Peptides against a protein of PDB entry 3B8E. Designs and how they scored, part 18

Target 1, 230 residues: chain A of PDB entry 3B8E
Amino acid sequence: PFLIFIIANIPLPLGTVTILCIDLGTDMVPAISLAYEQAESDIMKRQPRNPKTDKLVNEQLISMAYGQIGMIQALGGFFTYFVILAENGFLPIHLLGLRVNWDDRWINDVEDSYGQQWTYEQRKIVEFTCHTPFFVTIVVVQWADLVICKTRRNSVFQQGMKNKILIFGLFEETALAAFLSYCPGMGVALRMYPLKPTWWFCAFPYSLLIFVYDEVRKLIIRRRPGGWVE

## One batch from the design tools (peptide; aimed at target 1 E111)

Design b1_p14_1_s1 (made by RFdiffusion4, then SolubleMPNN; from b1_p14_1, 10 letters changed)
Fold by OpenDDE base, seed 4:
Structure b1_p14_1_s1 (fold): chain B 230 residues (1-230), chain A 14 residues (1-14)
Amino acid sequence: as target 1 above (230 residues)
Amino acid sequence: KKEELEKKLLELLK
């Protein structure tokens, strides 16, 4: 999100402090939870046929999978961001290159897509209104990511959610999201204004997309052992 | 239009 902010010169979709909260609060716990995940019987109990090549291939495939999931996650966040800004008069095309004027406190007549002028304070309210749902979207998408990372080949429906630490991670992420979204003072402290509960559902299509993607991938792996998708 | 957007913003913040 920060890279796109720089490249596209759009208003900041997510604050730096909020990003740190994601990294420390929502990414670290899942990572720890995965370390305690029980190995899939079919993957970890089988010795690699060629330890050198199979390790390298596996690392590359894992990296690609995480890269793809991360891309879908980012798309989900940006979708929410663009929806909120569009509902508040700023269409996606109009946001391109707007950062310089957006962040200038001395410009109080920045026009939206409909020719309406926005003061600095008004723009910042809209921006900070985007921070919370962006964060929440990341958390909701992270639910799917956390669940799918439990297995490489087996369906989530087959292996289930036996890892208590994984389940704890899901609740922790949700609790953190709720705390940051609705606790008094978060708007001032973290520039995260409170959000209507309905915005939690904005991320669900992307969570579903990740889930479907992973299930399809796993299905292909099961049907075509040794394929490029593994 | 601006007033409508302000209302939408306020609704989003509720």
Scores: peptide ipSAE 0.022, ipTM 0.668, DockQ to the pose 0.000
OpenDDE base, seeds 1, 2, 3, 5: peptide ipSAE 0.020, 0.018, 0.020, 0.018; ipTM 0.588, 0.621, 0.614, 0.591; seed 5 fails the geometry check

Design b1_p14_1_s2 (made by RFdiffusion4, then SolubleMPNN; from b1_p14_1, 7 letters changed)
Fold by OpenDDE base, seed 1:
Structure b1_p14_1_s2 (fold): chain B 230 residues (1-230), chain A 14 residues (1-14)
Amino acid sequence: as target 1 above (230 residues)
Amino acid sequence: KLEELLEELEKLLE
């Protein structure tokens, strides 16, 4: 997300506090939950592969899969960001290169795509209005990610959701997202303005996309054991 | 004050 912000010179889609909330608040408990997940029945039955050759390939493929999931998460966040800004009069094309003027406190007449002038304060409100739904988008997409990461090869439907720690992690990140989105004062304290409930649903297509992607990946792995997708 | 601090932190992280 931050790389696109730098390259495209768009208004900041995700603030520092929001990033910290993702990294420390959202990712930690789920990561711990995955560490305590019951071992996949298939993993436990598999004889140790040759640790020198098969481990590196598997680590690369896992890294690639997580990288792809991370890219889908970022796309989901940016989609939400662009939708919000477009609803406020800033079309995606108009945002390109706008950062310099956007962040300039002395420019109070930045025009949107429709010629409406925006004060610095108004622009910052809109920017901070994007931070919360970006965060929520990441949380919703992470639901799918956490569920799919429970298993390496088996479908989610085969493994089930018995890990109480995972359920707690999902609850915690959702509760945190709700708290940051709706608690009074979060706009001032954390630059996270209240989120309309409809924005929670903007992430669902991406969550579904990740879920489908991983299920397809796992299906391919099951059908073609030893393939490049493992 | 917190907002100012956050702005400074953001500038440092840029």
Scores: peptide ipSAE 0.015, ipTM 0.361, DockQ to the pose 0.000
OpenDDE base, seeds 2, 3, 4, 5: peptide ipSAE 0.014, 0.013, 0.012, 0.012; ipTM 0.340, 0.363, 0.355, 0.361; seed 4 fails the geometry check

Design b1_p14_1_s3 (made by RFdiffusion4, then SolubleMPNN; from b1_p14_1, 7 letters changed)
Fold by OpenDDE base, seed 5:
Structure b1_p14_1_s3 (fold): chain B 230 residues (1-230), chain A 14 residues (1-14)
Amino acid sequence: as target 1 above (230 residues)
Amino acid sequence: KLEELLKELKKLLE
């Protein structure tokens, strides 16, 4: 997200406070919960790994898979960001290069895609209105990320949802997202303005995409053991 | 990156 912000010079899609809430709030408990996940049922059916060749290849493939998931997650956040700005009169093409004028408090006549002028205060309200839905989008996508990380090869439908600590992690991150989104004073304290409940559903297609992507990946691994997709 | 974010957070809270 931050790289696209620098390259495209768009208004800030995700604030520093929201990034901290992701890193320290929503990711820690779920990550710890994965340490308590039950072993996969197919461990005894796996062939012994070649310690010289398979270690490096598997680490690279895992790194690429997580990198791809992270890119899909970022796309979900940016989709929500662009939809909100478009609903407020700023089309995606118009946002390119707009950051310099957007962040200047002395410019009170920044035009949207329809010629409407926006004051600095109005622009910051719209920007902060984007931060909360972007954050919530990340949390909704993280539901899929956490669930798919339960197993390396088995489908989630084969492994099941028996880890109570993982379930607690899902509720914790969701409760934190709701608290940050709707608690009075969060707009002033954290620059996270309340969002309409409909914005929670904006991320669902991307969450589903990640889930389907990983299930297909795992299916390929099961059909071709030792292949380039592990 | 976290230290930079914390520094920026402090600046925003001042």
Scores: peptide ipSAE 0.007, ipTM 0.376, DockQ to the pose 0.000
OpenDDE base, seeds 1, 2, 3, 4: peptide ipSAE 0.000, 0.000, 0.005, 0.000; ipTM 0.298, 0.232, 0.318, 0.323; seed 2 fails the geometry check

Design b1_p14_1_s4 (made by RFdiffusion4, then SolubleMPNN; from b1_p14_1, 7 letters changed)
Fold by OpenDDE base, seed 5:
Structure b1_p14_1_s4 (fold): chain B 230 residues (1-230), chain A 14 residues (1-14)
Amino acid sequence: as target 1 above (230 residues)
Amino acid sequence: KLEELLKELKELLE
């Protein structure tokens, strides 16, 4: 997200506070929960491979898969960001290069895509209105990420949802998202303005996409053991 | 990066 912000010079889609909430609030407990996940039944049936060559290949493939999931997650956040700005009169093409004027407090006549002028205060309200939905989008997508990370090869439908710590992690990140979105004073303290409940559903297509992507990947691995998709 | 973010957070809260 930050790289696109620098390259495209768009208004800030995700604030520093929201990034901290992701790193410290939503990712830590789930990561710990995954360490206690039950081993896959197929891992115990697999014969030991060459420890030098096969370890490096597997680490690279896992890294690529998680990298791809991270890109889909970021895409979901940006989708929500662009939808909110478009609803407020700023089309995606118009946002390119707009950051310099957007962040200048002395410019009170920044035009949207329809010629409406926006004051600095109005622009910041819209920007901060985007931060909360972006954060919530990340949380909703992380539901899928956490579920798919339980297994390397087996489908979630085969492994099941038995890890109580993982379930607790899902509730914790959701409760944090609700607190940051609806608690009074969060707009002033954290630059996260209240969210309309409908925006929680904006991320669902991307959460589903990640889930389908990983299930297809795992299906390919099961059909072609030792393939390049592991 | 985390230290930079914490610094920015501190500046925003002051």
Scores: peptide ipSAE 0.011, ipTM 0.340, DockQ to the pose 0.000
OpenDDE base, seeds 1, 2, 3, 4: peptide ipSAE 0.000, 0.000, 0.005, 0.000; ipTM 0.292, 0.226, 0.302, 0.315; seed 2 fails the geometry check

Design b1_p14_2 (made by RFdiffusion4)
Pose (drawn by RFdiffusion4):
Structure b1_p14_2 (pose): chain A 230 residues (1-230), chain P 14 residues (1-14)
Amino acid sequence: as target 1 above (230 residues)
Amino acid sequence: TLEELEETLERLLE
């Protein structure tokens, strides 16, 4: 968000005070939950994991979580950013502009008068909104992530999907997300009431592609064991 | 649409 927020002055899609509410507020229990996820093979069958080569975090990881999924997620919440403006004052070709606040009203876009009314408001489309829908969209994509990372080489199919903990926390996350999105009050120091019918399902189209994606690779990693690029 | 754009430009000039 902030990166694009610079390349093209298209208003702060994700908020800072909003970031400190996902890794430190949303994905919390899920990260924990992952730990309770059980085995994946006869483990006591493998040589001790060397320490100099086989690391914990590496390209194999970063590439597949920063340069792969981290992106597909990105679009999803970024896509919802537009819809959150679109059904309000969509600038899919417009937008791209510094939105000052000492002016009050004096300007707008796409047949409007947004000002002191829609200036305290002009932002109420990302503050109380956009940030929120983007926020939720991130959670929404985090579902399939917290299930494609549930396993490292087996289809969630011929593999246990019985992580009682994760599941009851995947909801204890998705729910909090709503309570943090409709919390009557703290919503001030935070975001606002989205349109439940759709101001949620925006990223939903994406969470899928995620689950659908890596699911193939795992099954790709298999059919071809020694594996290639995968 | 064009008249609204012209008014916007006038406001920007002021």

Design b1_p14_2_s1 (made by RFdiffusion4, then SolubleMPNN; from b1_p14_2, 12 letters changed)
Fold by OpenDDE base, seed 1:
Structure b1_p14_2_s1 (fold): chain B 230 residues (1-230), chain A 14 residues (1-14)
Amino acid sequence: as target 1 above (230 residues)
Amino acid sequence: EEELKKRLEELRQA
């Protein structure tokens, strides 16, 4: 997200606080939960064909797959960001290159796509209105990510959710998202303004996309063991 | 959010 912000010179879609909340609040507990998750039955029973090469190949493929998932997560966040800004008069094409003027507190007449002038304060309100739903989008997408990462090859329907820590992680990140989104004063304290509950659903297509992507990937792996998709 | 939008709209009109 931050790289796209720099490259496209758009208003900042995800603030520093939201990044910290993701890194510390949403990623840590899930990562720990996965470390203590019961091993997939096939992982424990399957000996690598070559312990040196197969491990490296699997690590690369896993890294690539989760890299792709991360890109889908980012796309989900940006989708929400662009929707909110478009609803407030800033079409995506108009945002390109706007950052310099957007962030300048001395420019109080930045025009939106419809010629409406925006003060610095107004712009920052709408920007910070994007931060919360971006974060929420990441959390909602991470639900799918957390569920799918429990297994390498087995479907989620086969593995189930047995780890109480994983379940706790899902509730923790959701509770944190709700707290940051709806607790009074978060807009002032953390630059995370409240959002309508409907914004939580904006991420669901992306969660579904990740889920489908992973299930298809795993299906391919099951049908073609030792393929490049593992 | 509705209150925020209302405030934002009020600010746009000012």
Scores: peptide ipSAE 0.036, ipTM 0.711, DockQ to the pose 0.047
OpenDDE base, seeds 2, 3, 4, 5: peptide ipSAE 0.023, 0.024, 0.025, 0.027; ipTM 0.651, 0.668, 0.676, 0.689; seeds 2, 3 fail the geometry check

Design b1_p14_2_s2 (made by RFdiffusion4, then SolubleMPNN; from b1_p14_2, 12 letters changed)
Fold by OpenDDE base, seed 2:
Structure b1_p14_2_s2 (fold): chain B 230 residues (1-230), chain A 14 residues (1-14)
Amino acid sequence: as target 1 above (230 residues)
Amino acid sequence: LEELQKRLEELRAQ
């Protein structure tokens, strides 16, 4: 998120404090939970593999855990960010390069995509309005991401949700998201303004999409072992 | 904009 902010010069989508909360508060317990996930039933039945291929499998799993999940989370967050700004008159293409004028307190006539002028204070309100739902969106996306990362091949419906640590992690991150979103003073302290409950559902279609996609992927892997999809 | 202005006024009143 921060890299895109720098490269595209868009208004800041996620504050530094929220990033820290993600790294230390929301991602840590889920990441640990994956380490305690029950062994996939088919893995235990496999013959010893070549050490080189086993390393490759581990690297792929690590890439999914740290690389792919992070990208999916960022995409979900940015989706919500762009939706909020678009609803307030700032289309995605208009945000490119806008940061310099956006952050200038002395410019009170920044135009949106429709020619409406925005004061500095108005711009900061909408910016800080994006911080909370970006964070919440990450949490909602993590619900799906953690579930799909439990197994490599088996469906979630086949493997089940037996990992109590994972379940605890999901509740913990959700509770933290609710606390940061709705606790009084968070707007002043963390620049996270209160979120309308409707924004919790903004990421649901995306989470469902990735969940379905992964289940289809796993189905293909089960039907075509050794395919390029694996 | 009206919602944002209302929110701004609420923040200023605090």
Scores: peptide ipSAE 0.017, ipTM 0.600, DockQ to the pose 0.043
OpenDDE base, seeds 1, 3, 4, 5: peptide ipSAE 0.015, 0.015, 0.016, 0.017; ipTM 0.480, 0.559, 0.577, 0.588

Design b1_p14_2_s3 (made by RFdiffusion4, then SolubleMPNN; from b1_p14_2, 9 letters changed)
Fold by OpenDDE base, seed 5:
Structure b1_p14_2_s3 (fold): chain B 230 residues (1-230), chain A 14 residues (1-14)
Amino acid sequence: as target 1 above (230 residues)
Amino acid sequence: LEKKLEELLKKLEK
């Protein structure tokens, strides 16, 4: 997200405080929960790894898969960001290069895509209105990420959802997201304004995309053991 | 931690 902010020079899609809430709040308990996941049912069907070649290849493939998932998460967040700004009169093309004028406190006549003028205060309200839905989008996508990380090869449908600690992690991150989104004073303290409940659903297509992507990946691994996708 | 971070962010925004 930060790289696109620098390259495209768009209004800030995600605040620093929001990033910290993701890193420390929503990701920590889910990550710990994965340590308590049951072993895959097919562990005894795996061939012994070649200690010289398979370790390096597997690390590269895992890194690539997580990199791709992270890109889909970022796309989901940016989609929500662009939709909110478009609903407020700022089309995506108009946002390119707008950051300089957007952040200038002395410019009170920044035009949107329809020729409406926005004061500095109005622009900041819209910016902070984007931060919360972006955060919530990441949390909803993280539901899929956490579920797919339960297994390396087996389908989630084969493994099931028996890990009570993982289920607790999903509730914890969701409760934290709701607290940060709707608790009074979060707009002033965290620059996170309350969002309409409809914005929670904006991320669902991306969460589904990640889930389908990983299930297809795992299906390919099961059909072609020792392939380049492992 | 959030208060300290807000203070740090306010210092960085100067």
Scores: peptide ipSAE 0.007, ipTM 0.327, DockQ to the pose 0.022
OpenDDE base, seeds 1, 2, 3, 4: peptide ipSAE 0.006, 0.006, 0.000, 0.000; ipTM 0.257, 0.299, 0.194, 0.313; seeds 2, 3 fail the geometry check

Design b1_p14_2_s4 (made by RFdiffusion4, then SolubleMPNN; from b1_p14_2, 9 letters changed)
Fold by OpenDDE base, seed 2:
Structure b1_p14_2_s4 (fold): chain B 230 residues (1-230), chain A 14 residues (1-14)
Amino acid sequence: as target 1 above (230 residues)
Amino acid sequence: LEELRKELLKKLEE
């Protein structure tokens, strides 16, 4: 998120404090939970593989857990960010390079995509309105991502939700998201404007899509072992 | 929520 902010010179999608909350609070327990996930039933039934191949599989699992999850989270967050700004008159293309004028307190006539002029205060309200939903979107996407990362090949419906640590992690991150979103003073302290309940659902279609995609992927892997999808 | 909005606006004016 921060890299895109720098490269594209867009308004800040996520505050630094919120990023710290993600790294230290939201992602910590879920990440640990993946280490305690129950062994996949098909993995235990497999014959010993070549040590080089086993390392490759482990690296792929690690890449999926740390790399792909992070990318999907960022994509989900930016989706919500762009939706909020678009609903307020700022189309994604118009946001490119806008940061310089956006952050200037003395410019009170920044135009949106429809020619409406925005004061500095109005712009900052919209910016802070993005911070909380971005954070919540990450949490919602994490629900799906953590569930799909439980297994390499088996369906979630086959493996089940037996990892108590994972379940606890999901509740913890959700509780943290609710606390940061609705606790009095969080808007002032963390620059996280109060979240309308409707924004919790903004990421759900995206989370569902990635969940379905992963289940289909796993189904293909089970039906065609050794294919390019594996 | 409205009170929080007012507080945010006051902070932006400082």
Scores: peptide ipSAE 0.022, ipTM 0.615, DockQ to the pose 0.037
OpenDDE base, seeds 1, 3, 4, 5: peptide ipSAE 0.017, 0.015, 0.017, 0.016; ipTM 0.549, 0.508, 0.546, 0.512; seeds 1, 4 fail the geometry check

Design b1_p14_3 (made by RFdiffusion4)
Pose (drawn by RFdiffusion4):
Structure b1_p14_3 (pose): chain A 230 residues (1-230), chain P 14 residues (1-14)
Amino acid sequence: as target 1 above (230 residues)
Amino acid sequence: SFTKLLETFTELLS
């Protein structure tokens, strides 16, 4: 968000005070939950994991979580950013502009008068909003992530999907998300009431592609064991 | 859009 927030002055899609509420507030229990996820093979069958080569974090990881999924997620919440403005004052070709606040009203876009009214408000579309829908969208993509990372080589199909803990936390996350999105008050130091019917399902189209994606690779990694690029 | 800006400017100057 902040990167694009510079390349094209298209208003702060994700908030800072909003970031400190996902890794340190949302994905919490899920990250923990992952730990309870059981085996994946006859482990005591493999040579000891060398320490110099086979690491913990590496390209194999980063490439598949920063340069792959990290992106598909990105669109999803970024896409919702537009819809959150679109059904309010959509600038899919417009937007791209410094939104000052000492002016009050004096300007707008797409047939409007947004000002002191819609200036304290001009932002209420990202503050109480956009950030929120983007926020939720991120959680919403985090579902399939917290299931495509549940396994490392087996389709969630012929593999246990019985992580009682994860499941009951995948909700204890998605729920908190709502409570943090409708919390009558602290919503001040935070975001605001989104349109439940849709101000949620925005990223939903995406969470899927995620699950659908890596699910194939795993099954790709298999059908071709020695594997190639995958 | 420009007409609406002009109307707004007219109101603010009035």

Design b1_p14_3_s1 (made by RFdiffusion4, then SolubleMPNN; from b1_p14_3, 10 letters changed)
Fold by OpenDDE base, seed 4:
Structure b1_p14_3_s1 (fold): chain B 230 residues (1-230), chain A 14 residues (1-14)
Amino acid sequence: as target 1 above (230 residues)
Amino acid sequence: IKEKLEKLLQELEE
């Protein structure tokens, strides 16, 4: 998100504090939960046929999977960002290159896509209104990520959610998201304005997409053992 | 949303 902010010169989609909350609050617990996940019996009990090549292939596959999931996660966040700004009069095309004028406190007549002028204060409120939904979108997408990372080959439906730490991670992320979104003073302290409950659902299509993607991937692996997808 | 934000701003200025 920060790279796109720099490259596209769009208004900041996610604040630094919010990023820190994601990295420390939402990413750490899932990472710990995965460390305690019981390895799939078929993957960890099978000795690698070639320890050197199979480790390298596995690391590459894991890196690719995390990279793809991270990309889908970012797309989900940006989708939410663009929807919110569009609802407030800023179409995606108009946001390109707008950063310089957006962040200038002395410019109080920044026009939206419909010719409406926005003061600096109004712009910052809209920007900060994007931070909370972006964060929540990330959390909701992470639910799917956390669940799919539990298994490499088996369907989530087959293995189930036996890891109590994984379940705890899901609740912790949700509780943190709710706290940051609805606790009084968060708008002032963290520049995260209260979120309408409807915005929680905006991330669901992306969570579903990740879930479907992973299930399809796993299905392909099961049907074609030793394929390029594994 | 703009009206709600303006209202929120007014509430914060009070």
Scores: peptide ipSAE 0.014, ipTM 0.422, DockQ to the pose 0.051
OpenDDE base, seeds 1, 2, 3, 5: peptide ipSAE 0.000, 0.000, 0.000, 0.000; ipTM 0.267, 0.285, 0.247, 0.257

Design b1_p14_3_s2 (made by RFdiffusion4, then SolubleMPNN; from b1_p14_3, 10 letters changed)
Fold by OpenDDE base, seed 2:
Structure b1_p14_3_s2 (fold): chain B 230 residues (1-230), chain A 14 residues (1-14)
Amino acid sequence: as target 1 above (230 residues)
Amino acid sequence: LEEKLKKLLEELEK
């Protein structure tokens, strides 16, 4: 997100406080929960054919999968960001290069895609309105991510949701998201304005996409063991 | 929200 902000010179989609909340609040407990996930019985029964190469390949595949999931999470966040700005008159193309004028307090006539002039205060309200839903989008996408990451080969439907620590992690990140989104004073203290409940659903297509993609991947792995997808 | 932001901006200008 921050790299796109720099490269595209768009208004800041995700505040520093929000990033800290993701890194320290929402990601930590879920990551720990995955470490305590019940191992797949099928994986644990298989001896590595070559301990050095199979471990390295597995670590690379896991790293690639996490990288891909992270990109999808970022895309979900940016989707929500662009939707909010578009609903407020700023189309995605118009946001390119706008940051300099956007952040200038002395410019009170920044035009949107429809020629409407925006004061500095109005622009900052819209910007801060994006921080909370971006954060919430990440949390909602993480629901699917955590659920799919608990297994390598087995479907979520086969493995089930037996890990109480994982369930606690999902609850904790959701509770934190709700607290930061709706607690009075968060807009002033954290620049995270209250979120309309409808924005929680903006990430659902991405969560579903991740879930379906991973289930299909796992299905292919089960049907074609030793394939390139594993 | 506008009032809260206005107050915040005023505080930042001090």
Scores: peptide ipSAE 0.011, ipTM 0.441, DockQ to the pose 0.044
OpenDDE base, seeds 1, 3, 4, 5: peptide ipSAE 0.000, 0.005, 0.011, 0.000; ipTM 0.251, 0.156, 0.416, 0.295; seed 3 fails the geometry check

Design b1_p14_3_s3 (made by RFdiffusion4, then SolubleMPNN; from b1_p14_3, 11 letters changed)
Fold by OpenDDE base, seed 1:
Structure b1_p14_3_s3 (fold): chain B 230 residues (1-230), chain A 14 residues (1-14)
Amino acid sequence: as target 1 above (230 residues)
Amino acid sequence: LEELLKKLKEELEK
């Protein structure tokens, strides 16, 4: 997100505090929960990997898959960001290069895509209004990520949802997201303004995309053991 | 949590 912010010179889509809330608040418990996930039903049936040949390839493939998932997560966040700004009069094309004027407190007449002038305060409210939905988008996408990470090869439907700690993690991150989104004072304290409940749904297509992506990946792995997707 | 995050923010902004 921050790289695109620099490259495109757009208003900041995700604040530092929001990033910390993701990294420290939403990811830790879920990540720990995965350590307590039940072993895959086929794990004992799988031949031991050749540590000399298979390890590096598998690590690379896992890294690539997680990299792809991370990109999809970022795209989900940016989608939400662009939707919010577009609803507030700032079309994506207009945001390109706007950062300099956007962040200038002395410019109180920044025009949106429709010629409406925005004060610095108004712009910052809109910017910070994007931070919360971006965060929530990441949380919702992380639901899919956590669920898909339960298994390496088996479908989620085969593994089930037996890990109570993972379930707790999903509730924890969701509760944290709700708290940060709706608790009074968060706008002042964290620059996370309340979001409409509808913004939670903006992430769902991306969450579904990740889920489908991983299920397809796993299906390919199951059908073609030893393939480049494993 | 709000207070903790506020403090964290303040520390990060230094």
Scores: peptide ipSAE 0.000, ipTM 0.266, DockQ to the pose 0.019
OpenDDE base, seeds 2, 3, 4, 5: peptide ipSAE 0.000, 0.000, 0.000, 0.000; ipTM 0.289, 0.288, 0.343, 0.307; seed 2 fails the geometry check

Design b1_p14_3_s4 (made by RFdiffusion4, then SolubleMPNN; from b1_p14_3, 12 letters changed)
Fold by OpenDDE base, seed 4:
Structure b1_p14_3_s4 (fold): chain B 230 residues (1-230), chain A 14 residues (1-14)
Amino acid sequence: as target 1 above (230 residues)
Amino acid sequence: LEELREKLLKELEE
């Protein structure tokens, strides 16, 4: 998100504090879940025939899968961002290069896609209105990611402890999202304005997309063992 | 939520 912000010079889609909350709060639980899942799988699996090669392959595959999921997650967040800005009069194409004028507090006549002029304060309200839904979108997409992680290595029925960690992770992420979105003072402290409940659903198509993507990936792996998609 | 948003709006205007 931050890279796209810099490259495209769009208004800041996600605040730095929010990014930190994602990295420290939401991404850590999946990482822990994966670590536990790997530990449990290592306990249950016989020693790989070639531990070094198989480990490297698995690490590359995991890295690739996470990279792909991360891209879909980012797309989901940006989708929500663009939807919110479009609803407020800023079409995606108009946002390109707008950052300089957007962040300038001395410019109070920034025009939207429809010719409406926006004061600095108004622009910042819209920007901060985007931060919370972006964050929530990431959390909702991460639900799918966590569920995928649950189903990626072992069947759901074999993942006793993994399921508890997963459920805890889902709860923690949701609680954090709710706290940051609705706790009084978060708008001032974190520049995260309150979120309309409807925005929680904006991420669902992307969660579904991730789920479908992973199921298709798993299906391909099952049909073509040793393929590049593994 | 609307009341909170209004408060935040007022704070930004100050």
Scores: peptide ipSAE 0.017, ipTM 0.565, DockQ to the pose 0.037
OpenDDE base, seeds 1, 2, 3, 5: peptide ipSAE 0.015, 0.016, 0.013, 0.013; ipTM 0.521, 0.522, 0.534, 0.486

